# Peptides against a protein of PDB entry 3T6J, part 9

Target 1, 375 residues: chain A of PDB entry 3T6J
Amino acid sequence: PIVESYIGFIESYRDPFGSRGEFEGFVAVVNKAMSAKFERLVASAEQLLKELPWPPTFEKDKFLTPDFTSLDVLTFAGSGIPAGINIPNYDDLRQTEGFKNVSLGNVLAVAYATQREKLTFLEEDDKDLYILWKGPSFDVQVGLHELLGHGSGKLFVQDEKGAFNFDQETVINPETGEQIQSWYRSGETWDSKFSTIASSYEECRAESVGLYLCLHPQVLEIFGFEGADAEDVIYVNWLNMVRAGLLALEFYTPEAFNWRQAHMQARFVILRVLLEAGEGLVTITPTTGSDGRPDARVRLDRSKIRSVGKPALERFLRRLQVLKSTGDVAGGRALYEGYATVTDAPPECFLTLRDTVLLRKESRKLIVQPNTRLE
Target 2, 372 residues: chain A of PDB entry 3T6J as posed
Amino acid sequence: PIVESYIGFIESYRDPFGSRGEFEGFVAVVNKAMSAKFERLVASAEQLLKELPWPPTFEKDKFLTPDFTSLDVLTFAGSGIPAGINIPNYDDLRQTEGFKNVSLGNVLAVAYREKLTFLEEDDKDLYILWKGPSFDVQVGLHALLGHGSGKLFVQDEKGAFNFDQETVINPETGEQIQSWYRSGETWDSKFSTIASSYEECRAESVGLYLCLHPQVLEIFGFEGADAEDVIYVNWLNMVRAGLLALEFYTPEAFNWRQAHMQARFVILRVLLEAGEGLVTITPTTGSDGRPDARVRLDRSKIRSVGKPALERFLRRLQVLKSTGDVAGGRALYEGYATVTDAPPECFLTLRDTVLLRKESRKLIVQPNTRLE

## One batch from the design tools (peptide; aimed at target 1 F138 K365)

Design b1_p10_1_s1 (made by RFdiffusion4, then SolubleMPNN; from b1_p10_1, 5 letters changed)
Fold by OpenDDE base, seed 4:
Structure b1_p10_1_s1 (fold): chain B 375 residues (1-375), chain A 10 residues (1-10)
Amino acid sequence: as target 1 above (375 residues)
Amino acid sequence: MTGTVDPPVL
């Protein structure tokens, strides 16, 4: 078997300022069969990057073909087990030296083990479809999230010699129609500049890329989905995201007005964006469970994903990227914290919904190290 | 950076 590992101070999610990495490591075995799908995705990456909703001037100057491998994790030492990884976490290195992507395939499989009767917040008619396609849709999402999410976009930089990595005269900010007015100075990084929102903001950007690009037929084809199956994968991927946005409320602490998990905060932000789009795209309805206690239902109108959801996400995703590229912390914080705010304002009443989410919380899964054997 | 499962395994 091909063995892969990494170790070090890598992920900064546990640092409130997003700067200090947690020491973690893994040992894994390459899943050759699943890796082949990701290799096909890599082969299409240069073209798919052009489908992202920002000008080429906001994309990396040179496409560097990354590695993408599916891994079966034998041991993971850290505070959390990811579904996918994009490293290094330094945007400057990603731009100039490249990056590597991995999907933790057997970790993804754990996410699929939810029993139908324990599946919360979905309509009964969606449960079987969700169970059927959650796995496949999540493979798509993780692949896009890592490769084309974290692997996309350019930071505008002025180096220590005063040189710019972009043409100040010709590059136009697509949101303002003006020349670029802000950038990263020498020694400034994404994390150092965006600080408390950096991790969650970047996860939100990456998740949004996944949702946005999963609508592209070529992406579905790469993963082996066509026709009705492709549409079901799209639907379940979006449904999973909006459900995750509701579940995210578990990780919000009202008393401290803070989030305890960057990815879940990101998913809540996406939910807010899609709710704001209106037109019946997403509906969260408080209900009463069979036990007489509070419950809720999330509904996603499949027919409105492309007509309502995609344009809303496109605009939002473009703004995320432009603000990131230009190092506009004030604008980025205003945008992101606006969507990340949790109140009890109608119609959603998110603080009330949080109580429902906590009430319906699933038991924590225990992840156990797998065994390998020769058969 | 990493994507987490839903819910994340912490």
Scores: peptide ipSAE 0.033, ipTM 0.746, DockQ to the pose 0.387
OpenDDE base, seeds 1, 2, 3, 5: peptide ipSAE 0.035, 0.031, 0.032, 0.033; ipTM 0.767, 0.748, 0.754, 0.750; seeds 1, 5 fail the geometry check

Design b1_p10_1_s2 (made by RFdiffusion4, then SolubleMPNN; from b1_p10_1, 6 letters changed)
Fold by OpenDDE base, seed 5:
Structure b1_p10_1_s2 (fold): chain B 375 residues (1-375), chain A 10 residues (1-10)
Amino acid sequence: as target 1 above (375 residues)
Amino acid sequence: MTGTVDLPVL
């Protein structure tokens, strides 16, 4: 088998300032079959990048073809096992030297292993569809998230010699209609500037890219989905995201007004964006469970994904990218923290919903290291 | 950056 590994101080999610890496390591085996799908995605990446909702001037000047591999993890050491990885974590290196993507396929499989009777917050009519397509939709989402999420967008930089990596006279901010007024100076990085929101903001951008691009027929074709199956994969991917946004409330600490997990915060933000879109796209309804205790249902109107969801996500995603590219920390923080704020304001009453989420919380899944043998 | 899902250890 082809074995891959990494080890070191890599991910900074546990650093409040997003700068110090946690010590992590894994050993994994390449899944050739799934890797082939990601290779096709890589082959289409340059074209798909053009579908993202920002001007080419806000995208990387040159596409550097990355590696993308699906891995079955044998051993992982760290505080949490991701579904996918994009490295290195330095935007400058990603732009100039390239990057590598991996999907942790068997980790995804564990995440999919939810019993129907334990599946919370979905309508009964959605449960079977969700169970059927959660896995495939996650493969799509992770692929897009890593490759075209983390792998997309340009940071505007002034180097130590005073040179800009963009034309100050011609590049226009699509949100303001004005010339670019802010950028990263020498020594400034994404993490150093955006600090406490950097990780979750970037995850939110990457997740949003996944949702946005999964609507593209070429993406579904790459993953082998056509017709009704493709539409079901799209639906379940979006449904999973809005559900995840509700589940995310578990990771909010009201007493400290903080989030304990960057990805979950990101998912909550996306949920808020899609709720704001209105028009019946997303509905969260408090209910009473069969046990007589509080419950809730998340509804996503499939017919409104393209008409309501996509435009809302497009606008939001563009704003995320523009603020990131320009190093506009004040604007970025205002936008992101605004959507990340958890209150008990109607109609959603998120703090009350959080109590419901906690009440319905499943036991944490245990991931067990497999044994291997020679045949 | 890690992907869309993490599975934290208990």
Scores: peptide ipSAE 0.035, ipTM 0.759, DockQ to the pose 0.408; fails the geometry check
OpenDDE base, seeds 1, 2, 3, 4: peptide ipSAE 0.034, 0.034, 0.035, 0.031; ipTM 0.760, 0.746, 0.758, 0.727; seeds 1, 2, 3, 4 fail the geometry check

Design b1_p10_1_s3 (made by RFdiffusion4, then SolubleMPNN; from b1_p10_1, 4 letters changed)
Fold by OpenDDE base, seed 4:
Structure b1_p10_1_s3 (fold): chain B 375 residues (1-375), chain A 10 residues (1-10)
Amino acid sequence: as target 1 above (375 residues)
Amino acid sequence: MVGTVDPPVL
């Protein structure tokens, strides 16, 4: 078997300022069969990058073909087990030297083990479809999230010699219509500049890329989905995201007005964006469970994903990227924290919904190390 | 950076 590993101070999610990495490591075995799908995705990456909703001037100057491998994790030492990884976590290195992507395939498989009767917040009619396609849709999402999410976009930089990595005269900010007015100075990084919102903001960007690009027929084809199956995968992927946005409330602490999990905060932000789009795209309805206690239902109108959801996400995703590229911390913080705010304002009443989420919380799964054997 | 984190069912 092909063995892969990594170790070190890698992920900064546990640092409130997003700067200090947690020491972690894994040992894994390459899953050759699943890796083939990701190789096909890599082969299409250069073209798919052009489908992202920002000008080429906001994309990396040179496409560097990354590695993408599906891994079966034998041991993971850390505070959390990811479904996918994009490394290094330094944007400057990503755009100049390249990056590597991995999907933790057997970790993803654990996500599929939800029993129907324990599946919360979905309509009964969606449960079977969700169970059927959650796995496949999640593979798509993770692949896009890592490769084309974290692997996309350019930071505008002025180096220590005063040189710019972009043409100040010709590059136009698509949001303002003006020349670029801000950038990263020498020694400034994404994390150092965006600080408390950096990790969650970047996860939100990557998740949004996944949702946005999963609508592209070529992406679905790469993963082996066509026709009605492709549409079901899209629907379940979006449904999973909006559900995750509701579940995210578990990780919000009202008393401290803070989030305890960057990815869940990101998913809540996406939910807020899609709710803001209106037109019946997403509906969260408080209900009463069979036990007489509070419950809720999330509804996603499949027919409105492309007509309502995609344009809303496009605008939002473009703004995320532009603000990131230009190092506009003030604008980025205003945008992101606006969507990340949790109140009890109608119609959603998110603080009340949080109580429901906590009430309906599933027991945490214990992830144990797998065994390998020769048969 | 990582995608979905533990618990993966979220």
Scores: peptide ipSAE 0.034, ipTM 0.759, DockQ to the pose 0.490
OpenDDE base, seeds 1, 2, 3, 5: peptide ipSAE 0.032, 0.031, 0.033, 0.032; ipTM 0.760, 0.747, 0.755, 0.749; seeds 1, 2, 3, 5 fail the geometry check

Design b1_p10_1_s4 (made by RFdiffusion4, then SolubleMPNN; from b1_p10_1, 5 letters changed)
Fold by OpenDDE base, seed 4:
Structure b1_p10_1_s4 (fold): chain B 375 residues (1-375), chain A 10 residues (1-10)
Amino acid sequence: as target 1 above (375 residues)
Amino acid sequence: MVGTVDLPVL
């Protein structure tokens, strides 16, 4: 078998300032069959990057073909188990030297093991569809998230010699219609500049790329989905995201106005964006469970994904990228923290919903390292 | 960066 590993101070999610890496490591075996799908995605990456909602001037100057491999993890040492990885985490290195992507295939498989009777916050009519397509849709999401999410976009930089990596005279900010007015100076990084919001903001951007690009027929085709199956995969992917946004409330601490998990904060932000879009796209309805205690239902109108959801996400995603590229911390913080704010304001009453989420919390699974054998 | 899975939340 082909063995892959990594080790070091890699992920900064546990640092409140997004700067210090946690020591992490894994050993894994390559899943050749699943890797073939990701190889096809890589082969289409240069074209798919053009489908992202920002000008080419905000994309990397040169496409660097990355590796993308599906891995079956034998051991993972860290505070959390990822579904996918994009490394290195330094944006400057990503755009100049390249990057590598991995999907942790057997970790994804564990995520799909929820029993129907324990599946919270979905309509009964959606549960079977969700169970059927959660796995496949998540494969799509992870692939897009890593390769075209974390793997996309350009940071505007002025180097130590005063040279710019963009044409100051011709590059226009698509949000303002003006020339570029801010950039990263020598020694400034994404994490150092955006600090407390950097990790969650970037995860939100990557998740948004996944949702946005999963609507593209070529993406679904790469993963082997066509016709009604493709539409169901899209629906379940979006449904999973809006559900995750509700579940995210578990990781919010009202007393401290603090988020304890960057990815969950990101998913809540996306939920807020899609709720703001209105027009019946997403509805969260408080209910009463069969036990007489509070419950809730998340509804996503599949017919509104392209007409309402996509345009809303397009605008939001473009803003995320533009603010990231230009190093506009003030604008980025205002945008992101605005959507990340949790209040009890109607109609959603998120603080009340949080109580419901906590009440309906599923038991946490213990991830145990697998064994391999020859049969 | 990683797509963290907090099972069964995700």
Scores: peptide ipSAE 0.034, ipTM 0.750, DockQ to the pose 0.462
OpenDDE base, seeds 1, 2, 3, 5: peptide ipSAE 0.032, 0.034, 0.035, 0.032; ipTM 0.758, 0.734, 0.754, 0.751; seeds 1, 2, 3, 5 fail the geometry check

Design b1_p10_2 (made by RFdiffusion4)
Pose (drawn by RFdiffusion4):
Structure b1_p10_2 (pose): chain A 372 residues (1-112, 116-375), chain P 10 residues (1-10)
Amino acid sequence: as target 2 above (372 residues)
Amino acid sequence: HAYEDLAENA
């Protein structure tokens, strides 16, 4: 459609429980030139789902060209203006018929070297160069194969299923599936506090995972003297964000104040666990004399160490999502999401530095439409 | 599911 639109109580992020949605609405025009560069990603989107760490039976049944667009926003009502979105928020529909992917083009044009804290003098160069371009990649993947992948196991009214039980097996355990989503049950209704952050974490992780694929970069025009940088800046940005996320964590209440930031911190911790000197947090000193930190990500070890930690992570997340296993999901997540002062990082002590170098986001003014 | 907000609404 020339004009794209949507509204309702949709994103569930701000409900302390994680079920009730916050009202919003938007009207934006579809840009053509930048969209084809996405519809391409849609065309070849089918194959990639099978590159995911879980078998095809643990994925949605068919596939689709649900849609991927680039929208110049006119009116976005509500608390915030996301860079991209995958909706409607009803999973059942995501599997049965489809969903949509939205990359807002003109919001970007808004959001773009001393404020590059927790990086090195190198790095920030590659950051300034490849941040913008890579942003499209990470968004495309986050939206398309982030939430586009995965399958829910639901018990329909009768004792039957939405799938064939005897033929489905859990790679982690080896047994046959003993858990699932029963009638009336949904992602938020079960995982609740964690559902948002958990799902987002999965999406971003698939983001990096498939951001390692030559094809996708060929779609975004990245290869050779190009294919490097973008991938690096992407991962580096992920680990840095994992660091900045401490600001949005409340230690007193042992509570996270956001899904995205928390998820990013989790991915950071998983990478740190992979070890092998791939990632480092150094309690440095800024030129101003105050405290500071430098995030060190060895790029040569990206495929040899980091990727395994990813696909094992995604495999577990997805496995626990399909069977709807909350116990494992939490134990696997809230353990990763835990914040403590234990070395050789001391995140409790780092958080202060993160707050000192903290940033306050900008404001986006919006135009109106007068009736003549 | 929405990707991160780059800025806040005025």

Design b1_p10_2_s1 (made by RFdiffusion4, then SolubleMPNN; from b1_p10_2, 5 letters changed)
Fold by OpenDDE base, seed 4:
Structure b1_p10_2_s1 (fold): chain B 375 residues (1-375), chain A 10 residues (1-10)
Amino acid sequence: as target 1 above (375 residues)
Amino acid sequence: MAHEDLGLLA
């Protein structure tokens, strides 16, 4: 078998300032069969990058063909086991030297083990569809999230010699219609500038890329979905995200006005964006469970994903990228914290919903490391 | 960056 491993101070999610890496390591074996799908995605990456809702001037100047491999994890040492990884975490290195993507295939498989009777916050009619397509849709989401999410976009930089990596005279900010007015100075990084919101903001951008690009027929074709199956995969992927946004409330601490998990905060932000789009796209309805206790239902109108959801996400995703590229911390913080704010304001009453989420909380899964054998 | 599944976090 082909063995991959890495160790080091890699992920900074546990640092409130997003700067200090936690020591992490894994040993995994390459899943050649599953890697083939991601290889096809890589082959289309240069074209798919052009489908993202920002000008080429806000994308990497030169396409660098990344590596993408599906891995079966044998041992993972760290606080959390991811489903996918994009490294290095420095955006400057990603845009100048390239990057590597991995999908942790057997970790993804654990997520697929959902018991219907324990599946919360979905309509009964959606449960079977969700169970059927959660796995496949998540493969799509993770692939897009890593490769085209974390792997996309450019930081505008002025180097130590005063040179810019963009043409100040010709590059236009698509949100303002003006020339670029801010950038990263020498020694400034994404994490150093955006600090407390950097990790969650970037995860939100990557998740949004996944939702946005999963609507592209070529993406679904790469993953082997056509016709009604492709539409169901799209629906379940979006449904999973809006459900995740509700579940995210578990990781909010009202007393501290603090989020304890970057990905969950990101998913809540996306939920807020899609709720703001209105027009019946997303509905969260408080209900009473069969046990007589509070419950809730999330509804997503699949017929409005393209007409309502996509345009809303497009605008939001473009803003995320533009603010990131230009190092506009004030604008970025205002945008992101606005959507990340949790109140009990109607109609959603998120703090009340949080109580429901906590009441319906599922037991944390224990992941046991596997072994391999020759048969 | 690492994508974390809900099933692992909740």
Scores: peptide ipSAE 0.228, ipTM 0.826, DockQ to the pose 0.503
OpenDDE base, seeds 1, 2, 3, 5: peptide ipSAE 0.211, 0.173, 0.203, 0.190; ipTM 0.820, 0.806, 0.821, 0.815

Design b1_p10_2_s2 (made by RFdiffusion4, then SolubleMPNN; from b1_p10_2, 5 letters changed)
Fold by OpenDDE base, seed 3:
Structure b1_p10_2_s2 (fold): chain B 375 residues (1-375), chain A 10 residues (1-10)
Amino acid sequence: as target 1 above (375 residues)
Amino acid sequence: MATEDLGLLA
């Protein structure tokens, strides 16, 4: 078998300022079959990057072909086990040197072991479809999230010599119609500028890329889905995201006005964006469970994903990227914190919904390290 | 990095 490993100070999710890495490590075996799908995605990456909703001037100047491998984890030492990884975590290095992606395939498989009777917040008619396609849809999402999410976009930089990595005279901000007014100075990074929101904001961007690009037929084809199956994978991917946005409320602490998990905050933000789109795309309805206690249902209108959801996500995703590229911390914070705010305002009453989420919370899953053998 | 957050990240 092909063995991969890494060790060191890598991920900064536990740092409130998003800068200091946690010491972690893993040992994994390459899943050749799944890796082949990701290699096909890599082969299409340059073309798919052009489908993202920002001008080429906001994308990397030169496409650098990354590696992408699916891994079955044998051991993982750290505070949490990811589903996917994109490294290095430095945008400047990603732009100039390239990056590597991995999907932790067996971690994903464990997450999919949900019993139908325990599946919360979905309509009964969606449960079987959700169970069937959650795994495959999440493979698609992780692939897009890592490769084309974290792997996309450009930071505008002025170096120590005063040179810009963009043409100040010709590059136009698509949101304002004006020339670029802000950028990163020498020594400034994404994390240093955006600080407390940097990790969650970037995860939100990456998740949004996944949802946006999973609508592209070529993506589904790469993963081996066609016809009705492809549409079901898309639907379940979006459904999973809006459900996750509701579940995310578990990780909000009202007393401290803070989020305890970057990805969950990101998913809540996406839920808010899609709710704002209106037109019956997403509906969250408080209900009463069979036990007589509070419950809720999330409904996603499949027929409105492309007509309502995609345009809303497009606009939002473009704004995320433009603000990131230009180092506009004030604008970025205003946008992101606006959607990340949790109140009890109608119609959603998210603080009340949080109580429901906590009431319906499942027991924490335990991940046990596997063993392997040669046959 | 993507994660389903199995309650592991706090």
Scores: peptide ipSAE 0.067, ipTM 0.804, DockQ to the pose 0.431
OpenDDE base, seeds 1, 2, 4, 5: peptide ipSAE 0.050, 0.036, 0.077, 0.035; ipTM 0.792, 0.778, 0.806, 0.771; seeds 2, 4 fail the geometry check

Design b1_p10_2_s3 (made by RFdiffusion4, then SolubleMPNN; from b1_p10_2, 4 letters changed)
Fold by OpenDDE base, seed 5:
Structure b1_p10_2_s3 (fold): chain B 375 residues (1-375), chain A 10 residues (1-10)
Amino acid sequence: as target 1 above (375 residues)
Amino acid sequence: AATEDLADLA
């Protein structure tokens, strides 16, 4: 088999300032069969990047063809096993040298092992569809998240010599209609500037890219979905995200007003964006479970994904990118922390919903390491 | 960067 590994101080999720990497390592085997879909996605990446809701001036100047591989993990050393990885975590290197994407296929497979009776916060009519398409929709989301999420966008930079990587006279901020007024100076990075929100903000951008681009027919075709199946994959992907936004409340600590998991914070933010869109797109309803205890149901109106959801996500995603590109920490923090704020305000009453989420929490799944032998 | 971690597998 083809073996891949990485080791070092890589992911910064455990750093409150988002800059210091945790020591992590894995050994994995390439899954050639599963890699084929991602190879097709890579082949369309340059075209799909143009579908993102920002001007070309906010995208990378030159497309660098990345690697994308599906991996079956044999051993993993770290605080948590991801479903997908995009490295390096330095935007300057991503822009100039390129990047590599991996999907941890057997980790995703574990996530797919959901029992219907344990599936919380969904309506009964959605459960079977969710179980059927969660796996396939996750493949789509992970692929888009890594390749076109983390792999997209440009940082405006002034180098140590005073040169800009953008034309100050002609590049216009699409949100303000004005020339670019802020950028990254020499030695400033995404993490150094955005600090405490950097990781979660970037995850939110990447997740939003996944939701936004999964609506594109070419994406679904790449993953082998057509007709009704394609629409079901879209629906389940969006449904999974809004459900995840509710589940995310587990990782909020009210007493400290902080989030303990960057991806979950990101998913909550997306939920808030889609709730704000209104028009019956997303509904969270407190209920009573069969045990007489608090429960909840998330409803997503399939017919409103394109008409209501997409435009809302488009505007939000563009704002995320523009603020990131321009290094506008004040604007970025105001936007992101606004959506990441958890209160008990009606109609959602998120702190009350958090109690429900915690009440319905199940034991964390255990991932068992496999072994190999020569035959 | 990573898509999901072990927390998402709960």
Scores: peptide ipSAE 0.087, ipTM 0.807, DockQ to the pose 0.490
OpenDDE base, seeds 1, 2, 3, 4: peptide ipSAE 0.061, 0.068, 0.086, 0.102; ipTM 0.813, 0.825, 0.833, 0.826; seeds 1, 2, 3, 4 fail the geometry check

Design b1_p10_2_s4 (made by RFdiffusion4, then SolubleMPNN; from b1_p10_2, 4 letters changed)
Fold by OpenDDE base, seed 2:
Structure b1_p10_2_s4 (fold): chain B 375 residues (1-375), chain A 10 residues (1-10)
Amino acid sequence: as target 1 above (375 residues)
Amino acid sequence: MATEDLADLA
């Protein structure tokens, strides 16, 4: 078997300032069959990057072909085991030197094991479809999230010699119509500048890229989906994200006005964006469960994903990227914290919904270290 | 950067 490993101070999710990495390591075996799908995605990456909703001037100057591998984890040492990884965690290095992507296939396989009777917050008519396509939709989302999410976009930088990596005279900010007025100075990084929101903001951008690009037939074709199957995968991917935004409330601490998990905060933000789009795209309805206690249902109108959802996500995703590229911390914080705010305001009453989420909380899934055998 | 933890995939 082909063995991959990494070890060191890598992920900074546990640092409130997003700067200090925790010690992490894994040993894994390459899954050749699943890796072949991600290799096809890599082969299309340069073309797919052009589909993102920002000008080429806000994208990397040169496409650098990354690695993408599916891994079966033998051992993982850290605070949590991810579904996918993009490294290095430095935007400048990803931009100039390249990056590697991995999907942790056996982690995803465990996550796919959902019992219908335990599936919360979905309409009954969606449950079977959700169970059927959750796995495939996650493969699509993880691939896009890592490769074209974390792997996309440019930071505008002035180096130590005063040189810019963009043409100050010709590059226009698509949101303002003006020349670029802010950038990263020498020694400034994404994490150092955006600090407390950096990790969650970047995860939100990556998740949004996944939702946005999964609408493209070429993406679904790479994963082997066409026609009705492709539309079902799209629907379930969007439905899962909306559901995840509701589930995210578990990780909010009202007393401290704090989020305890960057990815879940990101998913809540996306839910808020899609709710703001209106027009019946997303509906969250409080209900009463069979036990007589509070429950809720999330509904996504499939017919409005492209007409209502895509334009809303496009505008939001473009704003995320423009603010990131220009190092506009004030604008970025205002945008992101605005959507990340949790109140009990009608009609959603998110603090009340949080109580429902906590009441219906499922047991945390765990992975136990597997063994290998010779056959 | 990493996608969601196993616990968040439920």
Scores: peptide ipSAE 0.145, ipTM 0.862, DockQ to the pose 0.455
OpenDDE base, seeds 1, 3, 4, 5: peptide ipSAE 0.129, 0.150, 0.163, 0.127; ipTM 0.857, 0.867, 0.865, 0.859; seeds 3, 4 fail the geometry check

